# Peptides against a protein of PDB entry 5D63, part 169

Target 1, 292 residues: chain A of PDB entry 5D63
Amino acid sequence: SLRRGIYHIENAGVPSAIDLKDGSSSDGTPIVGWQFTPDTINWHQLWLAEPIPNVADTFTLCNLFSGTYMDLYNGSSEAGTAVNGWQGTAFTTNPHQLWTIKKSSDGTSYKIQNYGSKTFVDLVNGDSSDGAKIAGWTGTWDEGNPHQKWYFNRMSVSSAEAQAAIARNPHIHGTYRGYILDGEYLVLPNATFTQIWKDSGLPGSKWREQIYDCDDFAIAMKAAVGKWGADSWKANGFAIFCGVMLGVNKAGDAAHAYNFTLTKDHADIVFFEPQNGGYLNDIGYDSYMAFY

## One batch from the design tools (peptide; made by RFdiffusion4, then SolubleMPNN)

Design b2_p24_2_s2 (from b2_p24_2, 12 letters changed)
Fold by OpenDDE base, seed 3:
Structure b2_p24_2_s2 (fold): chain B 292 residues (1-292), chain A 24 residues (1-24)
Amino acid sequence: as target 1 above (292 residues)
Amino acid sequence: SAAAEAEMEARLRAEYRALKARFA
């Protein structure tokens, strides 16, 4: 079963992703096929999948940027019916915005079926051009048509997954205590994370004994990421991943405060030094406290 | 330099004491 999370949804046949045109929040904004750049944020192409309680394999799909939902126009079962962004809620009963998402016959891709019409999200004619039509189209779950098969590339982690990544890291102190602040986290590419750091003013900030030292830098970075998230996305129900750690060195005579994020595969953490913008697998400290 | 390293070490010790006082 597909987990709750943020996904980049890519066609199985051609290098196109499901894109909300111009990221517009207007009702009826076309959802189209569009090219994407790997390892980037792909702003208009991120979708929060929210599972519907007591309805098997059924979700709403909220565009992260616009805060609007994937909507089959008038819930029509006619082939070629437009799929658009439309205002909605995560737990709507509107069948125009309810999508049953299950594995395709190939076992790797998914098919996206409208709950009401029983038609499938289709990249019409497998068109790889920017702005290619995405529509509801007749189909079956077992059909191998790549126009209706989609890879769900997970762009977020649950708090449990983040906790697991921390737990397997060798630089955790025996006295470690972690505090989880949110339930689901968008994991940023390092380039985006670094840009937020630059824009925060931290590169120009001066270390000052006690008044603005390691903890201030680390908390300022987390605050900057939080603000960036609030300013960048209209969807709710997720956070941007940026952790704060307090650590002690092996000798036990030095402590430090720093940040951390997740690696690309979400399986591990990488440490971030907000005083210089560096990423490190070993920052020289073992964490005894984290919040994220 | 040796002086810079000594200063860094002194800083880290000071930070450690402060963190322990605040969060222990």
Scores: peptide ipSAE 0.023, ipTM 0.596, DockQ to the pose 0.042
Fold by OpenDDE base, seed 5:
Structure b2_p24_2_s2 (fold): chain B 292 residues (1-292), chain A 24 residues (1-24)
Amino acid sequence: as target 1 above (292 residues)
Amino acid sequence: SAAAEAEMEARLRAEYRALKARFA
């Protein structure tokens, strides 16, 4: 079953992603096929899948940027019915905005079926051009048509996944205590994470004994990421991943506060030094406390 | 530079007691 999370949804036939045109929050904004750049944010192409309680394999899909939801126009079962962004709520009962998402017959891609109409999200004619029509279309779960098959690339981690990534890292102290602040986290590319760091003013900040030292740098980075998230996205129900750690060195005579994020594959953490913007696999400290 | 690294290490050592008192 598909997990709750943020997904980049790519067509199985052509290099096109499900895109909310211009990221507009207006009701009726077209959802279209659009090119994407791997390992980037792809701002208008991120979707929060929220599972509906007690309805198997059924979700709402909230556009992360606009905060609006994938909506089959009038819930029509006619082939070619527009799929648009529309205002809604995560746990709506509106069948126009409820999508059953299950594996296709190939076992890798997914199909997206409207709960009410039983039609499928279709990249019309497999058109790879920017702005290509995405519509509801007749189909079956076992059909091999790539126009209706989508790869769900997970762009977020659950708190449990983050916890697991931390737990398997070799630079964790035996006394480690972790504190989870949110449930789901968008994981940023390093380039974006670095840009937030630059924009925060931290590169020009002066270290001062106790009044603005390692913990202040680390907290300032986390605050900057949090603010960036709030300012960048209209959807709710997720956070931006940026952890804070306190660590002690092997000798036990030095401590440090620093940040961390997740690697691209979400399997490991990487340490971030907010005093110089460096990414390190080993920061020279073992973490005894983290919050994220 | 080596000097910058040494200074950073010295600062981190000085922060140890304060961090332990504040957070652990």
Scores: peptide ipSAE 0.029, ipTM 0.641, DockQ to the pose 0.047
Fold by OpenDDE base, seed 4:
Structure b2_p24_2_s2 (fold): chain B 292 residues (1-292), chain A 24 residues (1-24)
Amino acid sequence: as target 1 above (292 residues)
Amino acid sequence: SAAAEAEMEARLRAEYRALKARFA
């Protein structure tokens, strides 16, 4: 079963992703196929899947950028019916915006069926061109048509997954206490994380004893990421992953405050030094406290 | 650079007492 999360949704047949055209929040904005760049944000191509309580395998799909929802126009069952962005809510009862998402017959890709019409999200003609039509189309769950098969690449982690990643890291102190601030976190590529760091002004910030030292740098980075998230995305119900840690060295004669994020595969954490923008697998400290 | 690393280590060591006071 598909978990709640943010997904990049890629066609199984061609290198095209489900894209909200121009990231527009206007009702009726076309959802189209569009090229993407691996290991980047792909701004208009991220979708928050929110599971509907007590309705098996059924979700709303909120475009992260626009805050609008995937919508089958008029809920029509006719092949070729437009799929658009439209205003909505995460737990709507509108069948135009309810999507049953289950694995296809190949066991790796998913099919996206409109709850009401029972038609499937289809990359029309498997067109790989930018702006290619995505529409509702007749189909079956067992059909092998790649036009209706989609890979769901998870771009976020739950708080529980983040907690698990921290727990298995070897640089956690025995007295560690973690504080979870949110429920779901978009995990940024390092390049984006670094760019936020640069744009924050931290690279030019002067270290000053106690008044602006390690904890100030670490908190400033988290604040910068938070602001970036608020300024960049219109969807709600998620945060941008950026942790703060306090750690002590093995000798017990030095302490530090620093940041951390998750690796690309979301299995591990990587430490980030906000004073120099470095990423480290071992920052030389064992964390006794974190919040993220 | 080695000099920059040494400076960073010195800063971190100097911050230890303050951090312990604030967070321990």
Scores: peptide ipSAE 0.026, ipTM 0.624, DockQ to the pose 0.048
Fold by OpenDDE base, seed 1:
Structure b2_p24_2_s2 (fold): chain B 292 residues (1-292), chain A 24 residues (1-24)
Amino acid sequence: as target 1 above (292 residues)
Amino acid sequence: SAAAEAEMEARLRAEYRALKARFA
């Protein structure tokens, strides 16, 4: 089954993603097909899939940017019914906003069925143009029509997945204690992570003994990412991944505080030095404490 | 949560200060 998480949802037939037009929070805002750029944020095209308890394979889909939910207009079963953004809640009982999401016949893509109408999210005519209509349309689970098949590219990790990535890293001290702050994390591309770092003012910050040293830099980066998240997204129920670590060197005579994020495949961590904006596989310290 | 984050940050700083003192 599809895991809870943030997804970029891409059509299986053409290079088009499910896009909330202009990222607008207004009720009735069209959801459309739109081009996307790999390894970027794709602001209006990120969706938090929240599984509905005790309803198999069924989710709400919250647009991260607008905080509104994917909604089948009037819950109509008519082919060509508009799919829009609309205000809602993660665990709504409104069938207009409940979507059963299961693997298609190809075993890799998914189909998105409205719980009430039993129609499917359809990129009408497979149109790859920006602003192409997305609508509810008649279909079946087993047919191979790519207009109704979608790849769910996971853009987030659970706290458990992050914990597992940390556990696999060789630069963890035997005394390591990790503290998890949130349940689900949007993982940023390094370019975005770096831009937040630049915008924070840290590149121009002066190192000062004790009063503004490594721990202050690391915490300031964490704070900057947190603020960026709060200022950028209207959806709730997730965080932006940015970890803080305390580490000790192999000799045991030096300590450092630094940041870390996840690799693109979410399988490992990469260290980030907030004093210079560098990414490193080995920062020269073994972490004895982290929070993220 | 914001409260959990604040608490963790406070703990982090306290623990790190102790570590820095050990190596200073």
Scores: peptide ipSAE 0.026, ipTM 0.547, DockQ to the pose 0.880

Design b2_p24_2_s3 (from b2_p24_2, 12 letters changed)
Fold by OpenDDE base, seed 4:
Structure b2_p24_2_s3 (fold): chain B 292 residues (1-292), chain A 24 residues (1-24)
Amino acid sequence: as target 1 above (292 residues)
Amino acid sequence: SAAAEAAMEAQLRAEHRALLARFA
């Protein structure tokens, strides 16, 4: 079954993603097919899938940018019914905003069925152009029509997945204690992470003994990422991944505070030095504490 | 003062060692 998380949803037939037009929060904003750039944020094309308790394989889909939900207009079962962004809540009972998401017949892509109408999210005519219509359309679960098949590329990690990534890293001290602050984390590309760092003013900040040293830099980076998240996204129920670690060197005579994020495949962590913006597989310290 | 700075550094190191020992 599909896990709770943030997804980039790409058509199985053409290089088009499910896009909330202009990222608008207005009710009735068209959801359309749009081109995307791999390994980037794709701002209007990220969707938080929230599983509905006690309803098998059924979710709401919240657009991260707008905070609105995927909505089948009037819940109509007519082929060609518009799919739009609309205000809602994560655990709504409105069948217009409930989507059953299961594997297609190919075993890799998913189909997205409206819970009420039983029609499927369809990239009409498989049109790869920007702004192409996405609509509810008749179909079956076993049909191989690529217009109704979607890849769900996970852009987030759960706290458990992050914890597992940390646990397998060789630069974790035997005394390590981690503190989880949130449940689901959008994982940023390094380029975006670096840009946040640049915009924070940290590159111009002067290291000063005790008054503004490693811990200040590390906390400032986390604060900057938090602010960036709050300023960038209207959806709730997730955080932006940026960890803080305290570590000790091999000799045991020096400590350091630094940041970390996850690798592209979300399987490992990479250390980030907020004093210089560097990414390192080995920062020279073993972490005895983290919070993220 | 230099003495105050040295005392603070010593305290920080002692606290760090204590933290490590807490989880040892």
Scores: peptide ipSAE 0.018, ipTM 0.517, DockQ to the pose 0.054
Fold by OpenDDE base, seed 5:
Structure b2_p24_2_s3 (fold): chain B 292 residues (1-292), chain A 24 residues (1-24)
Amino acid sequence: as target 1 above (292 residues)
Amino acid sequence: SAAAEAAMEAQLRAEHRALLARFA
């Protein structure tokens, strides 16, 4: 079953993603096919899938950028019915905004069925052009039509997944205590993470004994990422991944505060030094405390 | 429980205090 999370939703037939046109929050904004760039944010193409309690395999899909929800116009079962962004809530009972999402017959892609109409999200004619129509269309779960098959590329991690990634890292102290602040985290590409670091002013910040040392740098980075998240996205119910760690060196005679994020495959953590913007697999310290 | 959390935090604070003088 599909997990709660943030997804980039890509057509199985052509290199097109589900895009909310211009990221607009207006009711009735078209959802369209659009090209995407791998390993980038793809601002208008990220969707938070929120599972509906007690309704099997059924979700709302909230656009991260606009904060609006995928909506089948009037819940119509007619082929070609528009799929738009519309105001809503994560746990709505409106069947126009409820989507049953399950694996297709190929076992890799998903199909997205409207809960009420039983029609499927369809990239009309498999059109790969920017702005191509996405509509509700007649279909079945078992047919192989790539117009209705979608890859769900997970762009976030749960707190449990992050915890697991930390737990298998070799640079964790035996006394480690982790404190989880949120439930779901958008994981940024390093390029974006670095850009936030640059824009924060930290590259020009001067280290000063105690008054602005390693812990200040690490917390300032986390604050910068938090602010970036708040300023960038209208959707709620997720955070931007950026951790703070306190660590001790092998000799036990030095301690350091630093940041960390997740690798691209979300399986491991990578350490980030906010004093110089470096990414390291080994920062020279074993973490005894983290919060993220 | 709140008591268990308090105990864990107390331990963490003790460990942190021991390392504070070594922060760079």
Scores: peptide ipSAE 0.030, ipTM 0.539, DockQ to the pose 0.172; fails the geometry check
Fold by OpenDDE base, seed 2:
Structure b2_p24_2_s3 (fold): chain B 292 residues (1-292), chain A 24 residues (1-24)
Amino acid sequence: as target 1 above (292 residues)
Amino acid sequence: SAAAEAAMEAQLRAEHRALLARFA
């Protein structure tokens, strides 16, 4: 079963992702196939899958950038029916915006079936070109047609997954307390995380005893990421992952405040020093408190 | 116990503040 989360959705046949054209929030904006760059944010190609309560394997798909939803035009079962972005809500009853998402016969990719029409999201002719048509098309769950098979690459973590990653880290103090602020977190590539850090002004900020020291840097980074999220995305129901930790060193003669994010595989955390923009597996402190 | 952990956490926070005041 597909978990709630943010996904980059890639065709199983060609290196093309499901893209909301120009990230436009206008009703009827085409959803198209488009090239992507691995390990980047791929702005118009992120989709929040929200599971519908009591409807098995059925989701809405909200474009993270536009805040609009994947919509089968008029809910038509006709092959070639346009799939567009359209205004909606996460828990809509509109079958034009309800998608049953289950594993394909290959056990790795998914198929995306419109709940009402029972047609499938299809990269028409498997066209790998930018702007290629994505449409509803007839098919079956067992059909091996790669035009209708999609890999769902998870780009977010739940709060529980983040908590688990923290718990596995060897640099957590036995008295650790974590405070979860949100439910689902977009995990940024380090390059994006670093760019936010640069744009925050922190690289030029002067360390000053007590008045602007480690805790101020760490909180400023958290605030910068939060603001970046608010300014960048129109969808709701998720946050951008950026944690703050307080830690003490092994000797007990030094303490520090710092940030952390998740590794690419989302299994571990990596520490981030907001005073210099460095990523470290060991920052030299054991965390006794975090919020994220 | 949860109470003991909370007390230890409070102590750590107090120590953290003291350490930061000295080194930060």
Scores: peptide ipSAE 0.034, ipTM 0.565, DockQ to the pose 0.116; fails the geometry check
Fold by OpenDDE base, seed 1:
Structure b2_p24_2_s3 (fold): chain B 292 residues (1-292), chain A 24 residues (1-24)
Amino acid sequence: as target 1 above (292 residues)
Amino acid sequence: SAAAEAAMEAQLRAEHRALLARFA
């Protein structure tokens, strides 16, 4: 079954992603096929899939940028019915905004079926052009039509997945205590993470004994990421991943505060030094405390 | 510069020494 999370949804037939046109929050904004750039944020193409309790394999899909939901216009079962962004809630009962998402016959891609109409999200004619129509279309679960098959590329991690990544890292102290602050985290590309760091003013901040030292830098970075998240996305129910760690060196005579994020595959953490913007696999400290 | 990096490393390695009291 598809896990709760943030996904970039890509067509299985052509290099096109499900895009909310212009990221607009207006009701009736077209959802279209659009090109994407790998390893980038793809602003209008991120969708939070929220599973509906007690309804098997059924989700709402909230556009992260607009905060609106994928909506089949009038819930019509007619082939070619528009799929749009529309205001909604994560646990709506509106069948226009409920989507059953299950594996296709190929076992790797998914099909997206409207709960009410039983039609499928279709990239009309497999058109790879920007702005190509996405519509509800007749189909079956076992059909191999790539117009209705979608890869769900996970762009977020659960708190449990983050915890597991930390646990696998060799630079964790035996006394480690982690504190989880949120449930689901958008994992940023390093380029975006670095840009937030630059925009925060931290590159120009001066280390000062006690009054503005490592803990201030680390917390300022986390605050900057938090603010960036709040300012960038209208959807709720997720956070932006940016951790703070306190660590002790091998000699046990020095401590440091620093940040960390997740690697691209979400399997490991990478340390981030907010005093210089560096990414390190080994920061020279073993973490005894983290919050993220 | 190498000198600046070394100085930063020295600072980083000296910070929050009081936190280590929990391990004493």
Scores: peptide ipSAE 0.024, ipTM 0.571, DockQ to the pose 0.047; fails the geometry check

Design b2_p24_2_s4 (from b2_p24_2, 14 letters changed)
Fold by OpenDDE base, seed 2:
Structure b2_p24_2_s4 (fold): chain B 292 residues (1-292), chain A 24 residues (1-24)
Amino acid sequence: as target 1 above (292 residues)
Amino acid sequence: SEAAEAAMNAELRAQFRALKAQFA
């Protein structure tokens, strides 16, 4: 079963992802196949899958950038029907925007079926070119046609997954208390996280005793990430992952405030020092408090 | 014990200011 989350959706046959053309919020904006860069933020190619309560394996797909939803034009069952971005809501009853997403016969990819029409999201002719048509097309769940098979690369974590990643880290104090602020978090590549850090002005900020020291740096980084999220994405219902920790060293004679994010596989955390922009597996402190 | 851990955590919170390390 596909979990709620943000996904990069890649064709199983060719290196093309489901892209909302130009990231436009206009109704009827084409959804197309487009090239992508692995391990980066593919701005127009991120989709929040929101599961519909009491409807098995059925979701809305909200484009993270535009805040619009994947929509089968007129809900038509005709092969070649356009799939577009369209205004909507996460829990709509409009069958044009409801998608049943289940594993394909290969057990690794998914197929995306429109709930109403029962047609499948199809990269027409398996065209790998930028702007290739994505349409509703006839098919079956068991059919092996790669034009209708999609890998769902999960780009987010739930608060529970983040909590689990923290819990298994060896640099957590026995007295640790975590405070979860949100439910679902887009996990940024380090390059993007670093760029936010650079753009925040923190690299030029001067450490000053108490008035602007470790806690100020760490909180400023979190604030910068939060603002970046708000300014970058029109979709709601998620946050950008950036944690703050307070830690104490093994000797108990020094404390520090720092940030953390998740590793690429989302299984572990990595510490981020906002005073120098460094990523560390061991920052020299054990966290006794975090909020994220 | 959980109570002991909570007490230690409270102590750590109270001491954070005093324990802040300088960063160059």
Scores: peptide ipSAE 0.213, ipTM 0.792, DockQ to the pose 0.098
Fold by OpenDDE base, seed 1:
Structure b2_p24_2_s4 (fold): chain B 292 residues (1-292), chain A 24 residues (1-24)
Amino acid sequence: as target 1 above (292 residues)
Amino acid sequence: SEAAEAAMNAELRAQFRALKAQFA
């Protein structure tokens, strides 16, 4: 079963992703096939899948950038019906915006069926060009047509997954206490994380005893990431992953405050030093407290 | 024990200001 989360949704046949054209929040904005760049933020191509309680395998799909929802125009069952962005809510009862998402016959890709019309999200003719039509189209769950098969590349982690990644890290103090602030986190590529750091002004900030030292740097980085998230995305119900840790060295005679994020595969954490913008697998401290 | 670990963690939190130093 598909988990709640943020996904980049890629066609199984061609290197095309489900894209909200221009990231527009206007009702009726076309959803189209578009090229993407791996390991980058694909701004108009991220979708928050929210599972509908008590409706098996059924979700709303909120475009992260626009805050609008994938919508089958008029809920029509006609082949070629437009799929658009449209205003909605995460737990809507509008069948135009409800999508049953289950594994295809190949066991890896998914098919996306409109709950009402029972038609499937289709990359029309498997067109790999930018702006290619995505429409509702007739189909069945067992058909192997790649026009209707999609890979759901998970771009976020749950708080539980983040907690598990932290627990696996060797640089965690035996007395560690973590404080989870949110439920789902968009995990940024390091390049984006670094750019936020640069834009925050932290690279030019001067260390000053107590008045602006390690804890101030670490908190400022987290605040910068939070603000970036708020300014960048119109969807709600998720956060941007950026943690703060307090750590102590092995000798127990020095402490430090620093940041951390998740690795690309979401299985591990990597430490980030906000005073110099460095990523480290070992920052020289064992964390006894974190919040993220 | 969990209680002992919690107490130790509390002690570490209380000591942070005293233990933190300039980043080198």
Scores: peptide ipSAE 0.206, ipTM 0.799, DockQ to the pose 0.101
Fold by OpenDDE base, seed 5:
Structure b2_p24_2_s4 (fold): chain B 292 residues (1-292), chain A 24 residues (1-24)
Amino acid sequence: as target 1 above (292 residues)
Amino acid sequence: SEAAEAAMNAELRAQFRALKAQFA
C-alpha cells in the first residue's frame, strides 16, 4: 500500500512528471506533463497523497504549491477527460478527487485510477513535451501501457521514519530523548537547505557569549526553515524537515546546539552546523535531546 | 535502567548552560 507522503510522480515511459501548470490555484488549472530536474525542488510537481480512512488504496492528491487537488473533470469516464487542479479537502467524498493508487503489473510503478470513473491517469500519447496533456483514459490494472504507469518518488518522511533514522545513528547518546513536532516532513536537498541558511542572515551573525551562541543559531535556522515552508507552499498537513539537537562530547565537558537533516535516501541523518553552514557526519557531540 | 538513563538525561539538560563551548 502507498504510504501517506509527498511524492514526485514521474512517468514510467518518458522523463516527464505530473505538473500543475504555473502552480495556479485557480479551479480548472490543467495538470500536464513537464520536464523535471532530479534532486531539486520541482515546485509545481509535488503532491501530498492523503489516504482515505476505510477506503482501500484510495487517496486525495494535493498539489503542494497551489493547495488544490487533482480532479477528474465532471468525473467523466470518457477517454481524454481533463485532469485539473481544483479546490477541495484532504478527506473529501467527491469521487472526482478520489484516486485509487496501486502497483502496476511490473511491480515497481503505480497506476492512478479515478475512484468513480474507473479510468486511469494517462500521459496522452506518451508525449514528453512540456505541457503535454494528462487525461483520464480507459485502461486495466494489468495493462503494460507506460502512458498510465507512474513512479512515485517519495520526497518526505514520516515522523516514525525520521525517528528510526536518528535511532541508528552512532552519534546519539544513550539517554537520548526526541520530541516530534509534526507527522510528515518534506526533506530538502542540501542546496535548498543551504540557500535558506544563507537567506536567513546567519552567515553574517556574530557569536556572542550566551546572548547569541550555539542554541540561538540552531533555533534561528529552524525558524528560518519553518518560515520558508509557510511562505513557499499553500498545502497543509506537512512540515519542512529541520531538527535541533543538544549534544555532549565524549569527555562530558563540552556541549553544543546544532541542526540536522536527512540524507538523500532518507535512511540516515546528517548534522548541520548553523554557525558555518557545514554538513558533517560527525559533529563531535552525541545528542541527548532533539526536537523536529 | 530506564529510570537511571532518564535521570542522567535530566542532568545533561541541566548542565547545558555550563557546558556550552565557545565556537571559533
Scores: peptide ipSAE 0.219, ipTM 0.793, DockQ to the pose 0.099
Fold by OpenDDE base, seed 3:
Structure b2_p24_2_s4 (fold): chain B 292 residues (1-292), chain A 24 residues (1-24)
Amino acid sequence: as target 1 above (292 residues)
Amino acid sequence: SEAAEAAMNAELRAQFRALKAQFA
């Protein structure tokens, strides 16, 4: 079963992702195949999958950038029916915006079936060109047509997954207490995380005793990431991952406040020093408190 | 024990200000 989360959705046959054209929030904006760059944000190609309660394997798909939803035009079962962005809500009853998402016969990719029409999201002709048509098309769950098979690359973590990643890190104090602020977190590439740090002005900020020291830097980074999230995305129901930690060294004679994010595979945390923009596997402190 | 760990954590929280390391 597909979990709630943010996904980059890639065709199983060609290196093309499901893209909301220009990230436009206008009703009827085409959803198209488009090239993507691995390990980047891919702004118009992120989709929040929200599971519908009591409807097995069925979701809405909200474009993270536009805040609009994947919509089968008029819910038509005709092959070649446009799939567009359209205004909606996460828990809509509109079958034009309800998608049953289950594993394909290959066990790795998914198929995306419109709940009402029972047609499938299809990269028409397997066209790998930018702007290639994505449409509803006749199909079956068991057929092997790669035009209708999609990899769902998860770009977010749940709070539970983040908690688990923290728990297995060797630089956590035995007395650790974590405070979870949100439920689902978009995990940023380090390059994006660093850019937010740069844009925050923190690289030019001067350390000053008590008035602007480690805790101020760490909180400022958290605030900068939060603001970046609010300014960048129109969808709701998720946060941007950026944690704050308080830690103590092994000797117990020094403490520090710092940030952390998740590794690319989401299995581990990496520490981020907001005073110099460095990423470290060992920051020299064991965290006894975090919020994220 | 959980109680002892919680108490130690409380002590660490209380001591953070005093333990802050300078950063160049």
Scores: peptide ipSAE 0.201, ipTM 0.795, DockQ to the pose 0.097

